# Designs tried in a protein design run: peptides against a protein of PDB entry 5Z08. Part 7

Target 1, 168 residues: chain A of PDB entry 5Z08
Amino acid sequence: RQKDEWAKKTSSLMKQLDWFIGEHLGAMLAAEELGGPVVGELMEIDPDDLSAGFNAHGKLKKATSQPDLDRRQRRIDDIWGPQDEQGQAHKRKRGADEALAASAEMRDLIEQLMNKLVEAGGDNSATYVEIPRESAAARFLVRSKVAMFHPNDARRLRLVDFGRDLDD
Target 2, 222 residues: chain B of PDB entry 5Z08
Amino acid sequence: GLPRLIDAIEEASKIPAKRRQTPIKPTIEKLTTHLYTHGASPDSLLRLADLLTLRNHLDQASLAAITRNLYPSSTVSDEVVLRFIGALGHGQLKPTLALQALFLRWLVMVYHLLENPGVLGQVYGVLFDLLDTAAIRPQLCHLLALVTRRKHVRPFRIQAILTLSRQTGGDPNLTGLLRVFKNYYPEIIVGDATKGRASAFKHPDPQWRQHLDEIQQRRSEA

## One batch from the design tools (peptide; made by RFdiffusion4, then SolubleMPNN)

Design b1_p8_4_s2 (from b1_p8_4, 7 letters changed)
Fold by OpenDDE base, seed 1:
Structure b1_p8_4_s2 (fold): chain B 168 residues (1-168), chain C 222 residues (1-222), chain A 8 residues (1-8)
Amino acid sequence: as target 1 above (168 residues)
Amino acid sequence: as target 2 above (222 residues)
Amino acid sequence: LRLVHAAR
């Protein structure tokens, strides 16, 4: 009975987390990856607004109806990528794609971190996930004190095990 | 003269301090006094660069004193520059990070006397890859701010500075360097990483600069 | 999330 209740609660929390990642966190992470504000400084980022870019102060430029002024705060990839004249619709689609990519990266990272924690069976040395890069997702988890880097290797990330401290 | 002082110090540098027959400190003081008064010729400057950058038995205080008085009487050759650049980073044969910071500071202060300023642009990658080393970062950012050209501002370097800036809580020197990058590409999105205080990269020692100018002027009149 | 199945 208790195991089944915990399983149901865990499942519910995972669904809520997945929703939160998709609806809110993904866009914020995408903004940070694009050189925008750190997650938490700008709480409400519309994926459509990601195409507008960020000013020198990390504030979203209001999509001014004038297409020419918005051209200056391009993504690094827009700056150095092929100057395809592709219209506002492609920029919006790209913003949405970046939010989706960031959401997927966060989901994958959380999944890996949790799986390693479970597999480690209490061995803290075995709980580390190797990360290919320091992503906005990884930084968010560390900043939130949910995860921590290995002290000697910033490519290794693990969850903070809050559960063990309760049984002692 | 200066060559004989360098000879004596070179010979002493081969011998551990405890095994020297005579204290080296008086000879170092004579050297630094001579350097302060007359500066170093290109040949003397190269020899001193070797003494400063190569592993020897000189103490850190002596090396620092020589570096602080390392006034070029003329131009600075590419070879001298490359000795100091080659001495940067981590390793058992490398000078201490404190001494490396003094070398970088020196390069900033003599940048206008380089025979070929482009030499630093050629080793830009080597310098840039050392930005994670906190002990030398302030002087390194200042040097990079002088050296940076449009060709050096690349997406991967922009991202590297942004990442390092976040990791360091917004180091003002990194913010300053990122502003230099943005001068070449105003369209670079720097976000909140540029929020806050940036270093202005002011001259590290105005008095040292003035004294250098006096040494340089005396040579042009001779 | 495959995680809920692995804890079983």
Scores: peptide ipSAE 0.012, ipTM 0.279, DockQ to the pose 0.020
Fold by OpenDDE base, seed 4:
Structure b1_p8_4_s2 (fold): chain B 168 residues (1-168), chain C 222 residues (1-222), chain A 8 residues (1-8)
Amino acid sequence: as target 1 above (168 residues)
Amino acid sequence: as target 2 above (222 residues)
Amino acid sequence: LRLVHAAR
């Protein structure tokens, strides 16, 4: 009974997290990946705003602003091409695609982190997930104090074990 | 005396330089000379902290000159400390980053005279969140190195320093602060971030320290 | 999320 209730609560929380990732966090993560504001500095990013790109200060580029020489901004400019209506539609679509990609990356990363935590059976050395890159998703989890990098290897990420800190 | 000099400067600080009947520079010079000779009492320190931290019409050179001569004759109150901490960061009402760096340097140099050193520990988060501000980072890391206790060394702050160290290409002040963290938690693996050059956090001005000690000694003998 | 299945 208690295990079943815990499983139901966990499932409910995971659904809520999945919803939050899809509806809010994905767009913010995509904005950060695109050189926009860090997640939490701008709480409401319209996926359509992603199309304008961001300046070196993380502010939305005005339509007339010179392309920022930052590689991230070039990738944005490449993603977000000329300001014609077709270009804007392609930009909006690409912004939506980046938000979806960021959402998928966050979901996958959380799943891997949780699986490794369960598989490790309490061995902290076995809880690390190898990440291909330092993504906005990885950075967000670290800033949120949910995850931490391996101290010697920034390619290895683990969940913070909150359960053990209660027993010590 | 010192209170009358402060009164005159406070009144002048309310008026734009172009509208002053008398130049303020001679009064600032008298103030700085008095501070150098006698130091500032706790009450005078509070008034001077307000002049330094609140937006007024004093020029940056005058504010810097006062800060460089801000010798406490006794202890430094929590209220004075909080004025300087409250002046840190970005904003139109905040002092310049150059002046903020002087305030942080001052706090380092007078740390041993604080009535309650714990006050800086209470505002540790405020100080720590300013580490991304390059202009004040050297003095801020030095102050944090003095203030840091085990309770402040949290996983998220370790990671924040590591991240900022990577982003800055290994700022020696961040490396120095990370070494302080490692003293509380030796198991903190900081990778290459600790192998680099670290700041030793030496006293910023030995001559200023010696003169402060002379002012403090004269008060204990009186 | 496969994790909900492994706790079963």
Scores: peptide ipSAE 0.012, ipTM 0.249, DockQ to the pose 0.021
Fold by OpenDDE base, seed 3:
Structure b1_p8_4_s2 (fold): chain B 168 residues (1-168), chain C 222 residues (1-222), chain A 8 residues (1-8)
Amino acid sequence: as target 1 above (168 residues)
Amino acid sequence: as target 2 above (222 residues)
Amino acid sequence: LRLVHAAR
């Protein structure tokens, strides 16, 4: 009975986390990746806003204001492509794709981190995941105090084991 | 001249390497040779900044070679600076972190030629928020060490560096930046984070500096 | 244990 209740609670929390990643966190992570604000400085970034890009100050570019700052982070297609409705649709699609990619990266990273924690059986040295790059996802987890880097290798990330601190 | 070389590279940058009629490498070599000999005017710098920071079909070796030879013949405009700052961070549209490190190194080396050094102070937050990116942290800390003023030294940033220093096992560059902060507020308790080895933030390339000075001098005499 | 995948 208690195990089943814990399993149900865990499943519910994971579904909520997946929803949060997909609906909110992914876009914010993508914004950070695209040179926007750090996750938490700007709440509720719409994937459509990602298409507008960010200024040098990490602020969302308003469609009207500074066309010159917009040039800096465009792909070739955005630089040289027609600024027609298709170009806007392509920008929106790109913003959505970046949010999806960030969501996928966060989900994958969380999964790897959790799996390594379980597999390690209490050996902290075995809980590290090798990350291919410092992503917005990795940085977010570290800033949130959910994960930490290896002291000697920034390519190695582990979950903070809160369960151990409660037993001590 | 330099403008024609830039024109050719700009056009080539629009085309994938496999679809180019002519190899771009010889033109890049001519460009880098010209830059080494004469430097880049403000207008040329802006165009080159766009080539370096905007996603195009140029290979990383070519981009790195241009960056390593990006000698300003005069001042560096805010617009040029902001191109490089805008290229920093993560993202599919941004240059590689290796190239970003070269940009930051370049900004350090040309800091004394900025038309308005205050422009970097205006984007201080953007730079500071990238300190968690290990690949660019050494050059970023050096740039921040140059840019930091009293107005930038805030309690939350002190705490952020202290936290990051602990998380990185005491990165010498972060320790160096904390020492810069302490110069503005001696009362800052940096704890054990400052007991470690700190970067002295020496000039990254003395030979590059010397050659830059020669280019700058030739222009002042002309 | 694909905990994240099992919750999807």
Scores: peptide ipSAE 0.013, ipTM 0.254, DockQ to the pose 0.042
Fold by OpenDDE base, seed 2:
Structure b1_p8_4_s2 (fold): chain B 168 residues (1-168), chain C 222 residues (1-222), chain A 8 residues (1-8)
Amino acid sequence: as target 1 above (168 residues)
Amino acid sequence: as target 2 above (222 residues)
Amino acid sequence: LRLVHAAR
């Protein structure tokens, strides 16, 4: 009975998480991947400031004319830009595709992290997932304190075991 | 009934205001009147949460009016809560910060009706990271004050609030939140940051509370 | 058991 209730609750939470990833987080992650605002770092980026693009430090660049910045900014504008009629269909599609890709990456990463946590059977050393890159998804999970990098290896990510904090 | 009103608004929300055959305002008024009188069922509440949080063609005044009349007739599900939390932050797809502030205020006012208050504790980090947003900070601090447990009070969060308090010149809401943190760890040296005026985190709308209680009572008697 | 697939 309790296991079934937990399973149902877990399933419900996973559905909600999946929804959240698809509807909200994916677009934000895609924006971060494209050099937009860091997910969860409320860059006080005025939507108007999003148009100026982000510097290498994630800060709003002043509109300097560099063509590569224009492409990244266009991608951010494509993901987040107002739905104007004509030129926006391609921008919308690309933004949607990037949001879908980011959503898929986040889902996959969460799945791997959860699976490793379960498989590790309490061995914290075995809970690490090897990540090919520091994705926006990985960074978001770390910033949210849901995951932690290995102290000596930024390619290894694990979930924070919140269950242990209940026993203390 | 309420579902039909929501249906009409959902359909209208897909169409820009200038292209609507009928004005939506009368339907919004009927909805808000119904919500005020009867509250929203869990199913209706979820649908309304989607209307409020997802990008659509509804005007801000209509969205605000719905939010101000969003009386739950029963409990508030985790799903509804997560819709509102997911709507927080910066982004063109996000609701306006003004509307987000109303959502946070709403969450504060319905906190006692949450099916699982622990859900907010699970997303504590997400909420906490939004504290730098001045427009939502008052309501956010109030919500965090309700949600905060010992497990959430971590050195890095203490330091973050202290830093932000200094940067904001001692925002009373941050001072209030620091006092909540200090209640869990009295040994926290908060320095002069707590000597200032702190928000008491009083109920934001006593009249709204009273009306909510009346709606809730009518359901318990039925 | 792919946890994400079990939640669908």
Scores: peptide ipSAE 0.013, ipTM 0.256, DockQ to the pose 0.074

Design b1_p8_5_s1 (from b1_p8_5 with T3E R8A)
Fold by OpenDDE base, seed 3:
Structure b1_p8_5_s1 (fold): chain B 168 residues (1-168), chain C 222 residues (1-222), chain A 8 residues (1-8)
Amino acid sequence: as target 1 above (168 residues)
Amino acid sequence: as target 2 above (222 residues)
Amino acid sequence: SAEEELLA
């Protein structure tokens, strides 16, 4: 019963995260991987906003979009865009490919993190995923307070156990 | 002149070193000598920022040499700043962390020449979110120490620095930044994180500063 | 709250 509820919650969370990754994070992570701004200027995911969870549509309920940061990020993207039209098309294609790659990396990372959380059975020491690099995805999850690094090993990342905080 | 040197380097940057007809090093040396003597105009700075921040075939030593000699003859535009800020962090197309550290150091050293210092305040989040990157943290903390205003000192950032300070065993740069935060909110309980040695965020290169001042003075006299 | 402890 508890495993089934956890599986359902996990599945729901994964669907929401997958949607969020596909619709929002992928492009942002790609921007970071492409030498763009760090993912998080747009989403001051206030811990309170994360605690508010994603709405039924997978959108963060309080996306505090700082509109000024968005405008600047666009300007940065515009400034970083190749001045040449051909360069823009190639960068757009590379950007799309990198967005896809970043999305895939984020999905894979989340999946690994979730799997480790399941496998650990509540042992926080066993919930760590070994990450090959400090990726934009990993950093985003940490900034979002969705994940945390091992205090002594930045190669180890775990999900924040949101389940405990809901029961307290 | 400087534009012609930049043109030559831009063209060379498109070609792998092994396929270049002429060695780039002499041209880089001419560029760096020119920059050292005359500085870079705003237009030249933008072009050089692109060369430094965009992925190309220039070697790291050349990029570092240009960055070390990147004396503005005038002001530094928002666009130039944003090129360097955007080059920060992890990514396949981003410059090396070593080069990013040089960019951050450069931004610190030219901070007083920014056309709009507020531009860095607008990208404060980007800079702050990179504090976990150890290789650039010293320069980031220094830059943030210059840029930080009351509006940036938020509870979540205080907590983030405190957490990171604990994780790093009290990095003196983080302690220094936290002291800057405490200047805006004296009531911040920094606990044991401030008991450690803090960086004083001294000018990273006094000789570079002096030379910059000489370049800037020559322009005011012209 | 953790915030209150930080500000206290």
Scores: peptide ipSAE 0.006, ipTM 0.265, DockQ to the pose 0.010; fails the geometry check
Fold by OpenDDE base, seed 5:
Structure b1_p8_5_s1 (fold): chain B 168 residues (1-168), chain C 222 residues (1-222), chain A 8 residues (1-8)
Amino acid sequence: as target 1 above (168 residues)
Amino acid sequence: as target 2 above (222 residues)
Amino acid sequence: SAEEELLA
């Protein structure tokens, strides 16, 4: 029964995320990747679903560590830097398909996160995906409380197990 | 032509004003005159969006003058839109809030020329989260009023506007946006926060609109 | 529905 509820919740989350990625998130992530404003807590996931899934212990330590702000700021600086050679290089990386690329990155990340969650069979230590960079996608998932970084390694990201957090 | 003017301004933008061999102002004036007369192609719009949104050595008056004359001769691509959206906020490398307000005003005025109006709906959250920024709020609310669909009207956003409306003493732009929300969900209880005057979100510059229409008409005849 | 949740 609990596995079935978890599977249903996970499936529901996946459907919501897929919809959100396709309809909304791609352009927002692209905007962020382009040095746009950080989309805040996109509570387009029903805040009640997020709030119901996160018990008081799921105070995800604001993984907004100062270093992440600095990395983001550097990325923004790189994207929105002066029209020097670096600015031109970033402009050249800016393609008409930035929204599609961002959507693809988010879908890929979610797929990896879900696959690891399924493969781990309930072992939380095995649910981490190694991310090559702190992407807008990764940051979004963390801000949305859908994912969390490893406490000691910001390169490791996992989905929040909403099923377990409800049983705790 | 316009591309050569943009080339000259791009090169000048890399150099501090005090170190430029030639004044840029005459070139900016030529650019703005050209834009006023002919508008900007999609390719030129992208290049100009980069000049406007990326940190460079252009003065604020020049950037504002370009923005005020940024007439599209054709459509506005998603990429151009995303450049302007990406320029919003308080980051150190972001354009000034005054310039951001001009960008938002521009997006309002060219909304009907977007290749994909849905792109703004996709970045709705980004725009919405900037509502606390007083300097851009009037234009931001106007843009959101155009962009808002039923899917964007969520309980947390309703509450956020209500809270911000209370905190601002009933900003008429927020009241206007709440009325837009209420059009999708009539059951939204806006309480005393809507007893104030709401903005009607009228076109910000009728003369600019008329001139844009003239430029767009020339495209249809070519 | 989001409407039903606002009315609840």
Scores: peptide ipSAE 0.006, ipTM 0.259, DockQ to the pose 0.011; fails the geometry check
Fold by OpenDDE base, seed 4:
Structure b1_p8_5_s1 (fold): chain B 168 residues (1-168), chain C 222 residues (1-222), chain A 8 residues (1-8)
Amino acid sequence: as target 1 above (168 residues)
Amino acid sequence: as target 2 above (222 residues)
Amino acid sequence: SAEEELLA
């Protein structure tokens, strides 16, 4: 009975987390990967504002075509810059695809981190997941104090065990 | 007096520049001259903080000019500090990042005049979470270097600085902040991140400091 | 207020 209630509560929390990732966090992570604001900055980013792209400073580009923007900014402009109606539809689709990809990456990363934590049986050295890249998802989890990198290897990420003293 | 100048600017700030009957520039010049000569009282500082941080029709040059002449004649209240902190970050209602950098620079320069320096420690997380904003990072690192206490030096923040330092190719301001952290926890493995040039966080404007000291001395004699 | 959000 208590195990079933715990399982139901855990399932409910996971559904809420999945919803949050899909509806909100994925788009924000995608924006960060594209050189936008970092997740946790209370940007009232209207989804319509996301479509306008970000300047070199992570601000929404206003439609001004200034040429001297860094190659990365050009890429953001190519993704999000004001283009003709056909270009806007293609950009909206690309933005949606990036948000879906970011959501999937976050879900997969959380799943791997949780699985490793359970498998490790209390051995902190065995709780590390190898990450192929430092993604916006990984960075978000570290900033949120949910995960931490291995001190000597930024390719290894683990969940923070709040029940154990962070032994150095 | 200063209150009347602020009144005039507050009223002008409600009206778009193209619809003003009188040019704002002469009034801004009178204000900045007054601030340079006498400084701003706590009450005037609060009103000016609202003008600087809230969305209005004042131009960026005017806002920057006010900020550059924002000499406190006395102390700086928690409320004034919180207005400037609340204006940081991204958003349509937020000031420009250039103006935010000036606000952070101002907070560094008036840090010794805060009524309660602990107020910045209470909002430490807000400041720290903005370190990835490159446009304000130098001033943020400097302010955090002043504000940081042992209670703020947490493993997750150490890791965040280390990560951001790697991502930025070793920003000297981040290296400087990490050295401040290491003063509280010498065992922090800074690795190769500290082999770089660190910022010394010197006073941003020695002339501004000298002029502030002159204004503050006049208060003690009155 | 933005101030209340910072103090919260």
Scores: peptide ipSAE 0.010, ipTM 0.258, DockQ to the pose 0.045
Fold by OpenDDE base, seed 2:
Structure b1_p8_5_s1 (fold): chain B 168 residues (1-168), chain C 222 residues (1-222), chain A 8 residues (1-8)
Amino acid sequence: as target 1 above (168 residues)
Amino acid sequence: as target 2 above (222 residues)
Amino acid sequence: SAEEELLA
């Protein structure tokens, strides 16, 4: 009975998390990856704002063509072509695609982290997930104190075990 | 005048709130109003710095209110700066980290009024060593961004920022500070961990700046 | 000095 209630509560929380990732967090993470605001500074990023790109200060670039754009910003500008109506629609679609990609990356990362935690059977050394890159998703989890990097290897990420920290 | 208000607050600060015969809040409000209108002279500024940084019986809201209205009418002395720097960090006798963040913000906002900006460069190490303190890190990075010179950009500090940046998941303030370092040494490889957004270190309060400029202008006309 | 106390 208690296990079933816990399972139901956990399932409900996972659904809420999935919703939050899909509806809000994905766009914010995509913005951060594109050089936009860091997640937690801005609660609402419109996918349309992703299309305008971000300056070195993470503010929405006004459409001024300055050349020293980061390679990703160049790709965005190259990808996002002239500001015609069709270009704006393509920009919006690409912003949405980046948000979806960021959402998928976050979901996958959380799933991997959770799976490793379960598989490790209490061995903290076995709870690390190998990450191919330091993504906005990974940074967010670390910044939120949900995950931590291996002290000697930033390619290894694990969930913070809050249960152990309460007993020590 | 301002000195009499400070006298009254200094006396009240020695007495626990529950033992005060009169509420201090009206006097604090008079002080903050006066500061907002006229600013603080160098002498008054030093006395207020002591009230803000030394352990006393003033409540946190009053201390914060004074700090938010701490407009210098003229310059800021090294002594005043050092009072605020000395109040930073962890300790039972130190101000709260929230108040320390306000002090750092204040130093950023009055940086151009320092009699000797070099004083902050002399205590650079003390400031830098506090970067691990998350509660004050945003304002601390901003202040360090203003203070940093080529002489401060050392390999061990570069490595310390890089390490702390990884540990914090790429805190944008640390990334911003690292960009300042890179301005002095372009060859600094900002690792992939620092490809995140950097803080722009914009003025924390444009309205406060404007009001400060008005107070400073009155001094130049007197 | 306050500076010495800070450096100390």
Scores: peptide ipSAE 0.009, ipTM 0.409, DockQ to the pose 0.024

